Peptides against a protein of PDB entry 3OAK. Designs and how they scored, part 33

Target 1, 145 residues: chain A of PDB entry 3OAK
Amino acid sequence: DDLEQYLDEKILRLKDEMNIAAQLDIDTLNKRIETGDTSLIAMQKVKLLPKVVSVLSKANLADTILDNNLLQSVRIWLEPLPDGSLPSFEIQKSLFAALNDLPVKTEHLKESGLGRVVIFYTKSKRVEAQLARLAEKLIAEWTRP

## One batch from the design tools (peptide; aimed at target 1 D83 S124 R126)

Design b1_p24_1_s2 (made by RFdiffusion4, then SolubleMPNN; its pose is not in this set)
Fold by OpenDDE base, seed 5:
Structure b1_p24_1_s2 (fold): chain B 145 residues (1-145), chain A 24 residues (1-24)
Amino acid sequence: as target 1 above (145 residues)
Amino acid sequence: MEELLKKLEEAGEIGRRRAEELDE
């Protein structure tokens, strides 16, 4: 129906915006490395984060979020950059909080690849302890029989 | 956009490997 289509399009637009922001941050990082210009700071994801959090927090969008594989872009945002640096603590904290409230199922994990990056957060020495524990909780929930 | 997604997923895999190397 019209509402369902509207919500699908809304989520798909956000997904595109998230992916573009991720690529722009990688581009900024690469430019910083190539030129030595330390004034270049990757912050496109940070700029978009409030909008992402707003959408992920809406209970009425949960099914639309999962059905349109927005978790694929969440996974991308949680990945370390190619130099091994982590996304900002605020991005990590916000996205893990959102994941904790979503009814994520096995099919969504397979479609998005989210499990692989969350497992990374359970093992990384540079991740804050509170987020590592939350990652462990999520893995335990998602792997239940 | 599918091509962009593929590139970003590959970049993430590279990032995780590099991060794990830095932990060692």
Scores: peptide ipSAE 0.743, ipTM 0.964, DockQ to the pose 0.778
OpenDDE base, seeds 1, 2, 3, 4: peptide ipSAE 0.741, 0.741, 0.742, 0.743; ipTM 0.964, 0.964, 0.964, 0.964

Design b1_p24_1_s3 (made by RFdiffusion4, then SolubleMPNN; its pose is not in this set)
Fold by OpenDDE base, seed 5:
Parts: sequence; C-alpha cells; structure tokens
Structure b1_p24_1_s3 (fold): chain B 145 residues (1-145), chain A 24 residues (1-24)
Amino acid sequence: as target 1 above (145 residues)
Amino acid sequence: MEELLKKLEEAGEIGRKAAEELDA
C-alpha cells in the first residue's frame, strides 16, 4: 500500500545517503594524507548520524529496515577505514546500541555482511571494552540455533 | 549505487586487514 511504499523509499534514500557519506569521508581522509592539509576533516558520517539513529530507533520501521538491507550500510559505517583507523566512538556506540534493539536474524546477517564486522569488534585491541562486550553479546545471540 | 557499494565493501575489507595488522 501507499504507507509501505513510502517507508521503503524512505529507508532506501537513507541507505544512499549513508553510503555517500562513507565514501566522502574516505575521500577526505585520503586527500588529507596526500596533501598534508590538516584542515581536511572527515565529518559526513558524523553529520548524518542523528538521522540514522532516529530511523534505527523507531520500532515501526524495524521490518522495513531489515527487509531493505539497511544493515548493509550500518556494516559499512562500522568498518575500519583503509588505514586501519576506527570510526568515531560515538558512531560505534550509537550503532551498536541500535543493533542491540533490532530483531536481527541470520538471513539479515548474510545479506549485509554485518556478522564479520561485529566479530572484528570482539577481537580489536583498540575498541573500548564496553563495546567489545556488547559485540560479544550480539554474536552470541545471532549464532544461537 | 552498486559500484559505490562494491567500493565501500572492498575498502572495509582492506580496513579490517589493516586494523588486524596494527594489532599484531
């Protein structure tokens, strides 16, 4: 119906915005390294984060979020950058909190690749302990038969 | 957008490998 279509389009637009923000931040950091211009700051994901959190927190959007594979973009935002640096603590904290409240199933993990990234957070020596523990909790829940 | 997704997924794979190398 009209509402379902509206919600699908809303989530798909957000996915596009998230992916574009991720690439723009990578481009900014690469240019910073190449030019030495320390005024170049990657802020596109940070600027978009409140909108992402707002959408992920809405219970009535859970099915739409999962059906449209928004978790693929969440996974992308959680990935380390090519130089091995991590996304900001606030991005990590916000996204893991949102993941903890979503009814994620095995099929969603497979189509998004989210599991591999969360496993990374269970092993990283630079991730805050509280988030490493949350990552472990999520993996335990998602791997239950 | 599919091309962008592919680039980002590849960047993420590189990133995880780089991060794990830093931890080693």
Scores: peptide ipSAE 0.737, ipTM 0.963, DockQ to the pose 0.839
OpenDDE base, seeds 1, 2, 3, 4: peptide ipSAE 0.733, 0.735, 0.735, 0.737; ipTM 0.962, 0.962, 0.962, 0.963

Design b1_p24_1_s4 (made by RFdiffusion4, then SolubleMPNN; its pose is not in this set)
Fold by OpenDDE base, seed 4:
Structure b1_p24_1_s4 (fold): chain B 145 residues (1-145), chain A 24 residues (1-24)
Amino acid sequence: as target 1 above (145 residues)
Amino acid sequence: MKELEEKLKKAGEIGRKAAEKLDE
């Protein structure tokens, strides 16, 4: 129906915005490395984070989120940058919290590749313990029979 | 945008490898 279509488009737009933000942050980091300008701060994801959290937190959007593979963009945001640095703690915390409340199924993990990234968080030595534990919880929930 | 997404997925893979190397 009309609402469903509207919501689909909304989620797809957000997905695009998230991806663009991710790339812009990578670009900023690369420029920082190239120029040595330490004033260059990657902030595009952080700037967009409130909107992402708002969408992910809405129960009525869960199906739309999952059906449109927004989790792929969540995965992208959780990925370390090419230099191995992690996204900000707030991004990590917010996204893991959101994931914890979504009815994620095996099929969603496969189509998004989210599982492999969350597994990374269970093993990383630089991830805060609280988030590593949450990552473990999620993996356990997603892989249980 | 699909191209961008693929680019980002590749970047993420590189990132995870880099991060894991840093953990060694």
Scores: peptide ipSAE 0.777, ipTM 0.968, DockQ to the pose 0.787
OpenDDE base, seeds 1, 2, 3, 5: peptide ipSAE 0.775, 0.773, 0.776, 0.777; ipTM 0.968, 0.968, 0.968, 0.968

Design b1_p24_2_s1 (made by RFdiffusion4, then SolubleMPNN; its pose is not in this set)
Fold by OpenDDE base, seed 3:
Structure b1_p24_2_s1 (fold): chain B 145 residues (1-145), chain A 24 residues (1-24)
Amino acid sequence: as target 1 above (145 residues)
Amino acid sequence: SEMEKKEKELKEELKKFLADPDFD
């Protein structure tokens, strides 16, 4: 199916863009640590966030998103940064909100590793209480009998 | 089904991890 292939390609491109954005931010922060140049700001994920949220919010893309393991890139975006910090509050909040509306199954959690990362957010003392609660809600849904 | 079994197993693994962050 041409449409299916087209959508797959679009999601895979976004997945690649997300992975690149994450790596660029990591590189920026590593360089910041190495050089001490505090003017270096990691902002690639933030720049791409609106597009990511837009895609994740489209019900007609749910199957394509899940089948192409876009959640792996979501997981990557949620992982702690080299300096031990977490992604921005906005990234966390936006992604948790978007994930709440996706029909995520256990197989997708396994393939992406997203389950472990979200559980981390429920327990980490570095996470804002509001976001921890959102993470808890996701875990409750994903572990639902 | 096999898929249902795998899903159940993963859910249990997630629950275990939730209970004990050191779970691998």
Scores: peptide ipSAE 0.110, ipTM 0.692, DockQ to the pose 0.019
OpenDDE base, seeds 1, 2, 4, 5: peptide ipSAE 0.075, 0.096, 0.105, 0.096; ipTM 0.637, 0.672, 0.667, 0.672

Design b1_p24_2_s2 (made by RFdiffusion4, then SolubleMPNN; its pose is not in this set)
Fold by OpenDDE base, seed 3:
Structure b1_p24_2_s2 (fold): chain B 145 residues (1-145), chain A 24 residues (1-24)
Amino acid sequence: as target 1 above (145 residues)
Amino acid sequence: SEMEEKEKKLKEELKKFLADPNFD
């Protein structure tokens, strides 16, 4: 129906915005590395984060989020950056918190690749212990019998 | 059901990956 289509379009737009933000940050960091201009700061994801968290937290959008594979964009946001660094602490924490409340199923993890990325966070020595524990909690929930 | 089996399989794959990060 019209509402469903409207919601799908909203989520798909956000998905695009997230992907663009991620790419712009990557481009910024690559340019920073290339030019040595340390004034170049990647902040597109950070700017968009409140909107992402807001959407992910809405129970009425859960089906739309999952059906449109928004988790793929979440996965992209969690991936290491060109310099090997991880996204900001706030991005990690906010996304892990938001993911905890979504009824994520294995099919969504497969479609998005999110499972593998979150597992990475449970094992990486570059991840803060607090966030590693949050990642572990997610994995435990997703692998629950 | 088929869906349940697929979910079970994927969960097992995730568990294997958790145990071995080199698991494909």
Scores: peptide ipSAE 0.165, ipTM 0.718, DockQ to the pose 0.019
OpenDDE base, seeds 1, 2, 4, 5: peptide ipSAE 0.115, 0.117, 0.114, 0.131; ipTM 0.688, 0.689, 0.686, 0.695

Design b1_p24_2_s3 (made by RFdiffusion4, then SolubleMPNN; its pose is not in this set)
Fold by OpenDDE base, seed 3:
Order: structure tokens, then C-alpha cells, then sequence
Structure b1_p24_2_s3 (fold): chain B 145 residues (1-145), chain A 24 residues (1-24)
């Protein structure tokens, strides 16, 4: 219906915005590496984070989020960066918290690749203990029989 | 599309990264 179409368009726009933000940050960090210009700071994801969290927290958007594979963009935001660093603590914490409230199923994890990335966070020695525990909680919930 | 290409590149980058069992 009209509402469903509207919500699809909304989520797809956000998905594009997230993907663009991630790529811009990657470009910034690659340029930083290539030029040695330490003044180059990747901030596009951080700037968009409040909007992402707002959308992910809305129960009425859950089906639309999952149906349009927004989790693919969440996965992209969680991937390691060109300089070997991980996304900011705030990004990790906010996304893990938001994911905990979504009715994520195995099919969504496979379609998005999110499961593999979250498993990485449970095993990474570079992740803060608090966030590793959140990642572990998600994996436990998603793999629960 | 351009976004699809970028997503593919990101996926490939991640997969390459995760091939090393000692990535940390």
C-alpha cells in the first residue's frame, strides 16, 4: 500500500546515505594514508549516526528495515577501515544496541553478511570488552534454538 | 549501479581481511 511504499523509499534512501557515508570515510582515510595529511578525519558516519539510530529504534520500521536489507549497510559501517582501525566506540555501541531490539533472523544475517562481521567483534583483540560482550550477546540470541 | 559496485568492493575487502586467521 501507500504507507508501505513510503517506508520502503525512506529506508532505501537511508541505505544509500549510509553507503555513501561509509565510502566517503574510506576515501578520506585512503587519502590520509597516501598523502600523510593527518588533518584528514573521517566523520561522515558519525555525522549520520543519530539518524541511523533513530530509524533503527522505531518498531514500526522493523519489517521495512529487514525487507530492504538495511542490515547490509549496518554491516558496511562495522567493517574494518583502511588504516586498520575499527569504527568509533559510539558507532559500535549504538549499532549493537539497535540490533538487539530488531527481530533479526538467519536469512537477514546471510543476506547482509552481518553475522560474519559481528562474530569478528567477538574474536577481535582490538574491541573494547564491553562491546565484545554486546557482540557475544547478539550472536547468542541469533543462534538460539 | 555505482552503489552496488561499491558494496561489492567492500564485501571483497572484508572477505580478504577475514581470510587471515591471525588478523589480530
Amino acid sequence: as target 1 above (145 residues)
Amino acid sequence: SEMEKKEKELKERLEEFLKDPNFD
Scores: peptide ipSAE 0.025, ipTM 0.548, DockQ to the pose 0.078
OpenDDE base, seeds 1, 2, 4, 5: peptide ipSAE 0.024, 0.022, 0.023, 0.022; ipTM 0.533, 0.552, 0.554, 0.572; seed 1 fails the geometry check

Design b1_p24_3 (made by RFdiffusion4)
Pose (drawn by RFdiffusion4):
Structure b1_p24_3 (pose): chain A 145 residues (1-145), chain P 24 residues (1-24)
Amino acid sequence: as target 1 above (145 residues)
Amino acid sequence: SAQEYADEQEKLYEEAQEKLEELE
């Protein structure tokens, strides 16, 4: 019905917006490298983050989020950038807190590649200790026999 | 491995920070 299509569209639009924001930040960081222009900063993901957090925090949107592979976009947002740098602390914390509340299943991890990027957060030296503990906790919730 | 990948990313990060400090 119309309501279900409306919700799918809402999540699909957010997925595309998140992807554009990540790609624009990546372009900015490549541009920062090719041209050593130190004033260049990547802020598109930070600008969109409140919208992403608002959608991820709604329990009644969990099915729509999971069914439409929005977690693929979340993985993209957590991936290290071309120079090895991580996204801002606010992005990391907001995304991990939202994942703690979502009923993520193996199939979602498989389609999103989210598990791989969370393992990276347990190994990275540039991740704050409290977020590493959250990442480890999530890996544990997902590697149950 | 996951540790080797994290170490590669750390090295790239350090090199990028040094280059940015020199340019500033």

Design b1_p24_3_s1 (made by RFdiffusion4, then SolubleMPNN; from b1_p24_3, 11 letters changed)
Fold by OpenDDE base, seed 5:
Structure b1_p24_3_s1 (fold): chain B 145 residues (1-145), chain A 24 residues (1-24)
Amino acid sequence: as target 1 above (145 residues)
Amino acid sequence: SPEEEAEEYEKKYEEFEKRLKELE
């Protein structure tokens, strides 16, 4: 199936781009810590966010997203940064919104590690209340029989 | 730190993971 192949390649490319963006931001922040240069700002994820949101919002890509474990990259983007800070509020909000519309199953949670990270967001005092509530909602949905 | 914060909620993580296994 040509369409399926095209979609797989598209998602896999995005997955790679997301992973690279995350690593570049980590490198930037580590360098910032090392050098004390506060002008170093991690912006790679933010720059890529519109593309990520665009892809995650497409219903026709849901199966491809889940089958290719794009949620692993979503998990990576949600993880705390080297300095202990969380990703930007916009990233959090956008990703949680996208997760809310995906037919995520337990198998996807396990292979991506996303569940543990979302639990963190339900309890973290650094997370905005609205996002903590959304995280709680997701956990409730994912743990329903 | 993120690690310290995670430790505080480890029980919740374990409960969640246990629930996921039960859903298999």
Scores: peptide ipSAE 0.219, ipTM 0.795, DockQ to the pose 0.047
OpenDDE base, seeds 1, 2, 3, 4: peptide ipSAE 0.027, 0.060, 0.030, 0.143; ipTM 0.542, 0.639, 0.553, 0.741; seeds 2, 4 fail the geometry check

Design b1_p24_3_s2 (made by RFdiffusion4, then SolubleMPNN; from b1_p24_3, 11 letters changed)
Fold by OpenDDE base, seed 2:
Order: C-alpha cells, then structure tokens, then sequence
Structure b1_p24_3_s2 (fold): chain B 145 residues (1-145), chain A 24 residues (1-24)
C-alpha cells in the first residue's frame, strides 16, 4: 500500500545516503594517505549518524529496515577505514545499541554480512573493551534459541 | 577490510554460523 511504499523508499534513500557517506569518508582518508595532507578529515558518517540512529530506533520501521537490508549499510559503516582505524567510538556505540533493539534474524545476518563484522568486534585488539562487550551481547542474543 | 581482518577469527565465526544454523 501507499504507506508501505513510502517507508520502503525512505529506508532505501537512507541506505544510499549511508553508502555515499561511507565512500566519501574512504575517499577522504585515501587522499590523506596519498598526499599526507593531515587537514583532510572524514566526517560524513558522523554528520549522518543522528539520522541513522533515529531511523534504527523507530519500531514502526523495523520490518522495513530488515526487509531492505539496511543492515548491509550498517555493516559497511562498521568496517575498518583505509588508515586501519575504526569508525568513531560514538558510531560504534550508537550502532551496537540500535542493533540490540532490532529483531535481527539469521537471514538478515547472512544477507548483510553483519554477523562477521560483529564477530570481528568481539576479538579485535583495536576495539575498546566496552564495545567488545556490546558486540558479544549481540552475538549471544542472535544465537539464543 | 573487515572480511580480511575477520579471517583471524574464522574459527569463532564458524562456530557462530553453526549456532545460527541450529536455530533454523
């Protein structure tokens, strides 16, 4: 129906925005590495984060989020950056918190690749202990009968 | 990439996948 179509389009637009933000940050950091220009700062994801968190936290959007594989874009946002660093602490914390409240199923984990990324966060020495614990909590919830 | 980094924890991931499969 009209509402369903509207919600699908809304989520798909956000998905595109997230992917663009991620790529722009990657491009910025690649250029920083190439040129040595330390004034180049990747901030596109940070700028978009409030909107992402707002959408992920809305119960009425949960089905649309999962059905349109928005979690793939969440996974992309969590991936290491070209300089080897991780996304900001705030991005990690906010996304893990949002994921904790979503009814994520096995099929969503597989189609998004999110499971593999979260496993990385449970063990990576580059991840803060607090966030590793959040990742572990997600893994436990997703594997609970 | 995360895919490359995650290879270091492949065993853990395989166990995770096993558990997911059991839930299906």
Amino acid sequence: as target 1 above (145 residues)
Amino acid sequence: SVEEEAEKYEKLYEEFLKRLKELE
Scores: peptide ipSAE 0.315, ipTM 0.812, DockQ to the pose 0.065
OpenDDE base, seeds 1, 3, 4, 5: peptide ipSAE 0.308, 0.301, 0.301, 0.302; ipTM 0.806, 0.806, 0.809, 0.807; seed 5 fails the geometry check

Design b1_p24_3_s3 (made by RFdiffusion4, then SolubleMPNN; from b1_p24_3, 10 letters changed)
Fold by OpenDDE base, seed 2:
Structure b1_p24_3_s3 (fold): chain B 145 residues (1-145), chain A 24 residues (1-24)
Amino acid sequence: as target 1 above (145 residues)
Amino acid sequence: SPEEEAEYYEKLYEEFEEKLKKLE
């Protein structure tokens, strides 16, 4: 199916871009730690965020998103940075909002590792209270009998 | 300590994964 192939390629390209953005930010922050140069700022994920949000918000892409394990890249974006800090508040808020509207199943949580990261957000004192509540909501939904 | 924190979260992860397993 031509449409299916097109959508798969679209999601896989985004997944690649997300992974590259994450790695570039990690490299920047590692260099910042090593050199002490406080002018080094990680901005790649923030620059790509609008595109990520746009894709995640499309209902017609839900199956393609889940089937291609885009949630693994979402997990990567949510993980703590080399200096122990969290991704920007805007990234956190946007991704949690998008996750709330996706029909995430157990298999997707396992193959992406997303569940473990979201659990972290429910308990970490470094997380804003409003985002911790969003994380708690997701965990409750995913573990509902 | 970082080790204690890691252990704490690991327990939480295990509990979560056990719940997921029951749903399968």
Scores: peptide ipSAE 0.366, ipTM 0.839, DockQ to the pose 0.027
OpenDDE base, seeds 1, 3, 4, 5: peptide ipSAE 0.357, 0.360, 0.354, 0.355; ipTM 0.833, 0.835, 0.835, 0.833; seeds 1, 5 fail the geometry check

Design b1_p24_3_s4 (made by RFdiffusion4, then SolubleMPNN; from b1_p24_3, 11 letters changed)
Fold by OpenDDE base, seed 2:
Structure b1_p24_3_s4 (fold): chain B 145 residues (1-145), chain A 24 residues (1-24)
Amino acid sequence: as target 1 above (145 residues)
Amino acid sequence: SVEEEAEKYEKLYEEFKKRLEELK
């Protein structure tokens, strides 16, 4: 119906925005590596984060989020960056918190690749202990029988 | 290194996939 279509379009637009933000940050950091210009700072994801969190936290959007594979963009945002760094602490914390409240199913994990990145956060030595624990909670929830 | 982390990342993914299959 009209509402369903509206919500789909809304989520798909956000998905595109997230992907663009991620790519712009990647481009920025690649250029930083190539030129040595340390004034280049990747901030596109951080700027968009409040909007992402707002959408992910809305219960009425859960089905639309999952059906349109927005979690793929969440996965992209969580992946290590070209310079080897991880996304900001705030991005990690906010996304893990939001994911905790979503009814994520096995099929969504496979479609998005989210499972592999979250388990990475449980094991990586570069991840803050607090965030590793949040990642562990997610993995435990997703792997419970 | 980034390459080493990528390798670990992939290995962990394979382990996770195995676990997911066991839940079916």
Scores: peptide ipSAE 0.149, ipTM 0.731, DockQ to the pose 0.048
OpenDDE base, seeds 1, 3, 4, 5: peptide ipSAE 0.035, 0.080, 0.076, 0.067; ipTM 0.566, 0.609, 0.609, 0.604

Design b1_p24_4 (made by RFdiffusion4)
Pose (drawn by RFdiffusion4):
Structure b1_p24_4 (pose): chain A 145 residues (1-145), chain P 24 residues (1-24)
Amino acid sequence: as target 1 above (145 residues)
Amino acid sequence: DTELGEEDLKLFEETEEEAEELFE
C-alpha cells in the first residue's frame, strides 16, 4: 500500500543522499591530495548525519532500513578515506550506537559488507578505545554460533 | 600520519579474509 511505498521511498532517498555525501567528501579528500590545498575539509557526511541518526533511531523503521540495505551506506560512511583517515568521531559514535539497537541479521551483514568494516574498527590505531569496545561488542553479537 | 594512513588502508584490505572466516 501507499504507506509501505512511502517508507521504502524515504529510506531509498536517504540511501542515495548518504552515498552522494560520502562520494563528495571522497572527492574533496582526493582533491585535497592532488592539490595540497589544506583548507579543504570534508563535511557533507557531518551535515547529513542528524537526518541519518533520526531515521536509524526509529524502531518502527527497522524493517524498512534492513530490507532496503541502508546498512550498505552506513558501511560506506564508516570506511577509511583514501588517505587512511577515519570519519569524524561523531559519525563513528552515532552510527555504532544506532547499530547496537538494530536487529541486524547475517543476511543484512552479507548484503551490506558491514561486518568487514566493523572488524577494521577493532584493529585501527586511530579509533578511540570506547568505540573499539563497541565495535568488538557488535562483532561478538554477530559471531554467535 | 602518512604511515598510519598506509597501515589503516592495509588493515582494511586484510579484514576481508577475517570477515569471510567469521561471517561465511

Design b1_p24_4_s1 (made by RFdiffusion4, then SolubleMPNN; from b1_p24_4, 7 letters changed)
Fold by OpenDDE base, seed 4:
Structure b1_p24_4_s1 (fold): chain B 145 residues (1-145), chain A 24 residues (1-24)
Amino acid sequence: as target 1 above (145 residues)
Amino acid sequence: DKELGEEELKLYEESEEEYKKLFE
């Protein structure tokens, strides 16, 4: 119906925006490394984060989020950057909090690649202990038969 | 830290195999 279509389009737009933000930040960071210009700061994800969190926190959007594979973009945001660094702690914390409240199923993990990155967060030396524990919790929940 | 970065990237690569074991 009209509402369903509206919500789908909303989520798909956000998904696109997230992907663009991620790529722009990567480009900025790569340029920073290449040029040594420390004034180049990757800010696109940070700027978009409030909108992402707002959407992910809406219970009535859960099905739309999952059906449109928004988790793929969440995964992209969480992935290590080309230099092996991670997104800001705030981004990590916000996204993991959101993931903890979503009814994520195995099928969503598969189609998004989120399972891999969350496993990574259980082991990464750059991840704060609190988030590593949360990652472990999520893995345990998602692997539950 | 370049070395740490490389280790992290390697770890992420390895996480794919672990994912397959746990979820597939």
Scores: peptide ipSAE 0.700, ipTM 0.950, DockQ to the pose 0.931
OpenDDE base, seeds 1, 2, 3, 5: peptide ipSAE 0.700, 0.699, 0.699, 0.697; ipTM 0.949, 0.949, 0.949, 0.949

Design b1_p24_4_s2 (made by RFdiffusion4, then SolubleMPNN; from b1_p24_4, 8 letters changed)
Fold by OpenDDE base, seed 2:
Structure b1_p24_4_s2 (fold): chain B 145 residues (1-145), chain A 24 residues (1-24)
Amino acid sequence: as target 1 above (145 residues)
Amino acid sequence: DEEEGKEELKLYEETEEEYKKLFE
């Protein structure tokens, strides 16, 4: 219906915005590595984070979020950057909090690749202990029979 | 640190097999 279509379009627009933000940050960091220009700062994801958090926290959008594979963009945002660094702690914390409240199913993990990145967060030495523990919790929940 | 960064990227690549085992 009209509402479903509106919500789908809203989520798909956000998905595109997230992907663009991630790529712009990657481009910035790659250029920083190439040129050594330390004034280049990747900030596109940070700028968009409030909007992402707002959407992910809305219970009425959960089905739309999952059905449109927004979790793929969440995965992309969590992936290590070109220099092997991680997104800001605030991004990590916010996204993991949102994931903890979403009814994520195995099919969503497969189509998004989210399972892989969360496993990574259980292992990375650059991840804060509190988030590593949360990552472990999520993996345990998602791998239940 | 550049070396640590390389290790992190390698670690992420290595999680692929574990991911497949657990979820696929």
Scores: peptide ipSAE 0.671, ipTM 0.944, DockQ to the pose 0.952
OpenDDE base, seeds 1, 3, 4, 5: peptide ipSAE 0.668, 0.670, 0.669, 0.667; ipTM 0.943, 0.944, 0.943, 0.943

Design b1_p24_4_s3 (made by RFdiffusion4, then SolubleMPNN; from b1_p24_4, 10 letters changed)
Fold by OpenDDE base, seed 2:
Structure b1_p24_4_s3 (fold): chain B 145 residues (1-145), chain A 24 residues (1-24)
Amino acid sequence: as target 1 above (145 residues)
Amino acid sequence: DKEEGKEELELYKETEKEYEELFL
């Protein structure tokens, strides 16, 4: 119906925006590595974060979020950057909080690859302890029969 | 740190196998 179409389009637009932001940050960091220009700072994800958090926190969008594989873009945002660094702590914290409240199913994990990056966050020495613990909690929940 | 960055990237690559075993 009209509402479903509107919500799908909204989520798909956000998905595209997230993917673009991630790529722009990657491009910025790659250029920084290549040129040594330390004035180049990747901030596209940070700029978009409030909008992402707003959408992910809305209970009425949960099904639309999951059905449109927005979690793939969440995974992309959480992945290590070209220099092996991680996205800002604020991005990590916000996304993990959102994941903790979403009814994520096995099919969504398979479609998005989210399980892989969350496992990574249980192991990375660059991840804050509180987020590592939350990552472990999520993995335990998602691997239940 | 550049070396630490390489280690993180390798860790993420290695995590793929564990992911496949747990979820696929």
Scores: peptide ipSAE 0.678, ipTM 0.947, DockQ to the pose 0.950
OpenDDE base, seeds 1, 3, 4, 5: peptide ipSAE 0.674, 0.677, 0.677, 0.673; ipTM 0.946, 0.946, 0.946, 0.946

Design b1_p24_4_s4 (made by RFdiffusion4, then SolubleMPNN; from b1_p24_4, 7 letters changed)
Fold by OpenDDE base, seed 4:
Structure b1_p24_4_s4 (fold): chain B 145 residues (1-145), chain A 24 residues (1-24)
Amino acid sequence: as target 1 above (145 residues)
Amino acid sequence: DKEEGEEELKLYEETEEEYEKLFS
């Protein structure tokens, strides 16, 4: 219906925006690496984060989020950057908090690749302990028989 | 540093195998 279509379009737009933000940040970081210009700061994801969090927190959007594979964009945002660094702590914290409240199923993890990146967060030495523990919790929940 | 970054990237690459085992 009209509402369903509206919600789908809303999520798909956000997904696109997230992907663009991620790529722009990657481009910025790559340029920073290439030029050595430390004034180049990747900020696109951070700028968009409030909107992402707002959407992910809406219970009525859960199905739309999952059905449209928004988690793929979440995965992209969580992946290591070109220099092997991780996204900002705030991004990590916000996204993991949101993930903790979503009814994520195995199928969503597979189609998005989110399962892999969350496993990574259980292993990375650059991840804060609190988030590593949350990552472990999520993996445990998602791998239940 | 650069070395740590490379290790992180390597770790992420290696995580693929573990992911397949865990979620297959």
Scores: peptide ipSAE 0.656, ipTM 0.941, DockQ to the pose 0.930
OpenDDE base, seeds 1, 2, 3, 5: peptide ipSAE 0.654, 0.655, 0.655, 0.654; ipTM 0.940, 0.941, 0.941, 0.941

Design b1_p24_5 (made by RFdiffusion4)
Pose (drawn by RFdiffusion4):
Structure b1_p24_5 (pose): chain A 145 residues (1-145), chain P 24 residues (1-24)
Amino acid sequence: as target 1 above (145 residues)
Amino acid sequence: EELEEAEELGKENAEELKEMLEES
């Protein structure tokens, strides 16, 4: 029905917006490298983050979020950037807190690649200790026999 | 070694995302 289509469209629009924002930040960081212009900063993901947090925090959107592979975009947002730097602390914390509340299943991890990037957060020396503990906790919730 | 791995992963992510956007 119309309502279900409306919700799918809402999540699919957000998925595309998140992907554009991540790509624009990547372009900015490559541009920052090719040209050593130190004023260049990547802020598109930070600008869109409240909208992403608002959608991820709605329990009645969990099915729509999971069914449409929005977690693929979340993985993209958590990936290290071309120079090895991580996204802002605010992005990391907001995304991990939202994952703690979502009923993520193996099929979602498979389609999103989210598990791979969370393991990276348990090894990275640039990740704050509290967020590493959250990542480890999530890996544990997902590697149950 | 950890930084090299993070750079490689960053490059791979950038390429994957670019391909997804082109295919869309």

Design b1_p24_5_s1 (made by RFdiffusion4, then SolubleMPNN; from b1_p24_5, 10 letters changed)
Fold by OpenDDE base, seed 3:
Formats: sequence, C-alpha cells, structure tokens
Structure b1_p24_5_s1 (fold): chain B 145 residues (1-145), chain A 24 residues (1-24)
Amino acid sequence: as target 1 above (145 residues)
Amino acid sequence: SELEEAQKRGKEAAKELKELLAKK
C-alpha cells in the first residue's frame, strides 16, 4: 500500500545516504593522507548520524529497516576504515544503542554481516570498555536460542 | 594483530561499499 511504499522508499533513501556518507569519509581520509592537508576532516557520517539514530529508533520502521537490509549500511558504518582506524566514539555508541532495541534475527545478521563486526568490537583493545561490553550484550542476545 | 585485522576489514568494507555504490 501507499504507506508501505513510502516507508520502503524512506529506508532505501537513508541507506543510500549512509553509503554515500561512508564513501565520502573514506575519500576525505585518503585525500588527507595523500596531500597532508590536516584541515580535511571526515564528518559526513557524523553529520548524518542523528537522522540514522532517529530512524533506527522508530518502532514502526523496524520491519522496513530489517526487510531492506539497512543493517548492511549500519555494519559498514561500524567497520574500520582502510587504515585500520575506527569510527568515532559517538557513532559506535549511538549505533550500538540503537541496535539494542531492534528485533534482530539470525537472518538479518547473515545478510548484513553485522554479527562479525560486532564480535570484532568485543575483542578490540581500542574500543572503550563500555562499548565492548555493549557489543558483548548484543552478541549474547543475538546468539540466544 | 588487531590493527592488521582492522585494516583488512576496512579494506574489504571499502571494496564492498564501492561495489554497492557502483550498482546505483
């Protein structure tokens, strides 16, 4: 119906925006390294983060989020950058919190790859302890029979 | 090492992202 179509389009647009933001940040960081211009700061994901969090928090969007594999883009945002650096603390914190409220199932983990990256966070020595614990909580919930 | 793993994941994610955007 009209609402379903609207919601699908909304989520797919956000997914595209998230992917573009991620790519722009990678491009910025690469250019920063190549040129030495320290004024280049990757901020596209951070700028979009409030919108992402807002969408992820809406109960009426949960099914649409999961059905359209928005978690793939969430996972990409959580992935390390090519140089091995991690996304900002705020991105980590906000996304982990948002994920905690989603009814994520095994099928969603498989199609998004989210489980693997969150496991990475449970083992990282660079991740804040509080976020590592939250990552552990998510893994425990997702692996519950 | 953790850094090596992170770099590997990052490079793979970047490749995946590039492919996703190319399909649009």
Scores: peptide ipSAE 0.781, ipTM 0.967, DockQ to the pose 0.908
OpenDDE base, seeds 1, 2, 4, 5: peptide ipSAE 0.779, 0.779, 0.779, 0.780; ipTM 0.967, 0.967, 0.967, 0.967

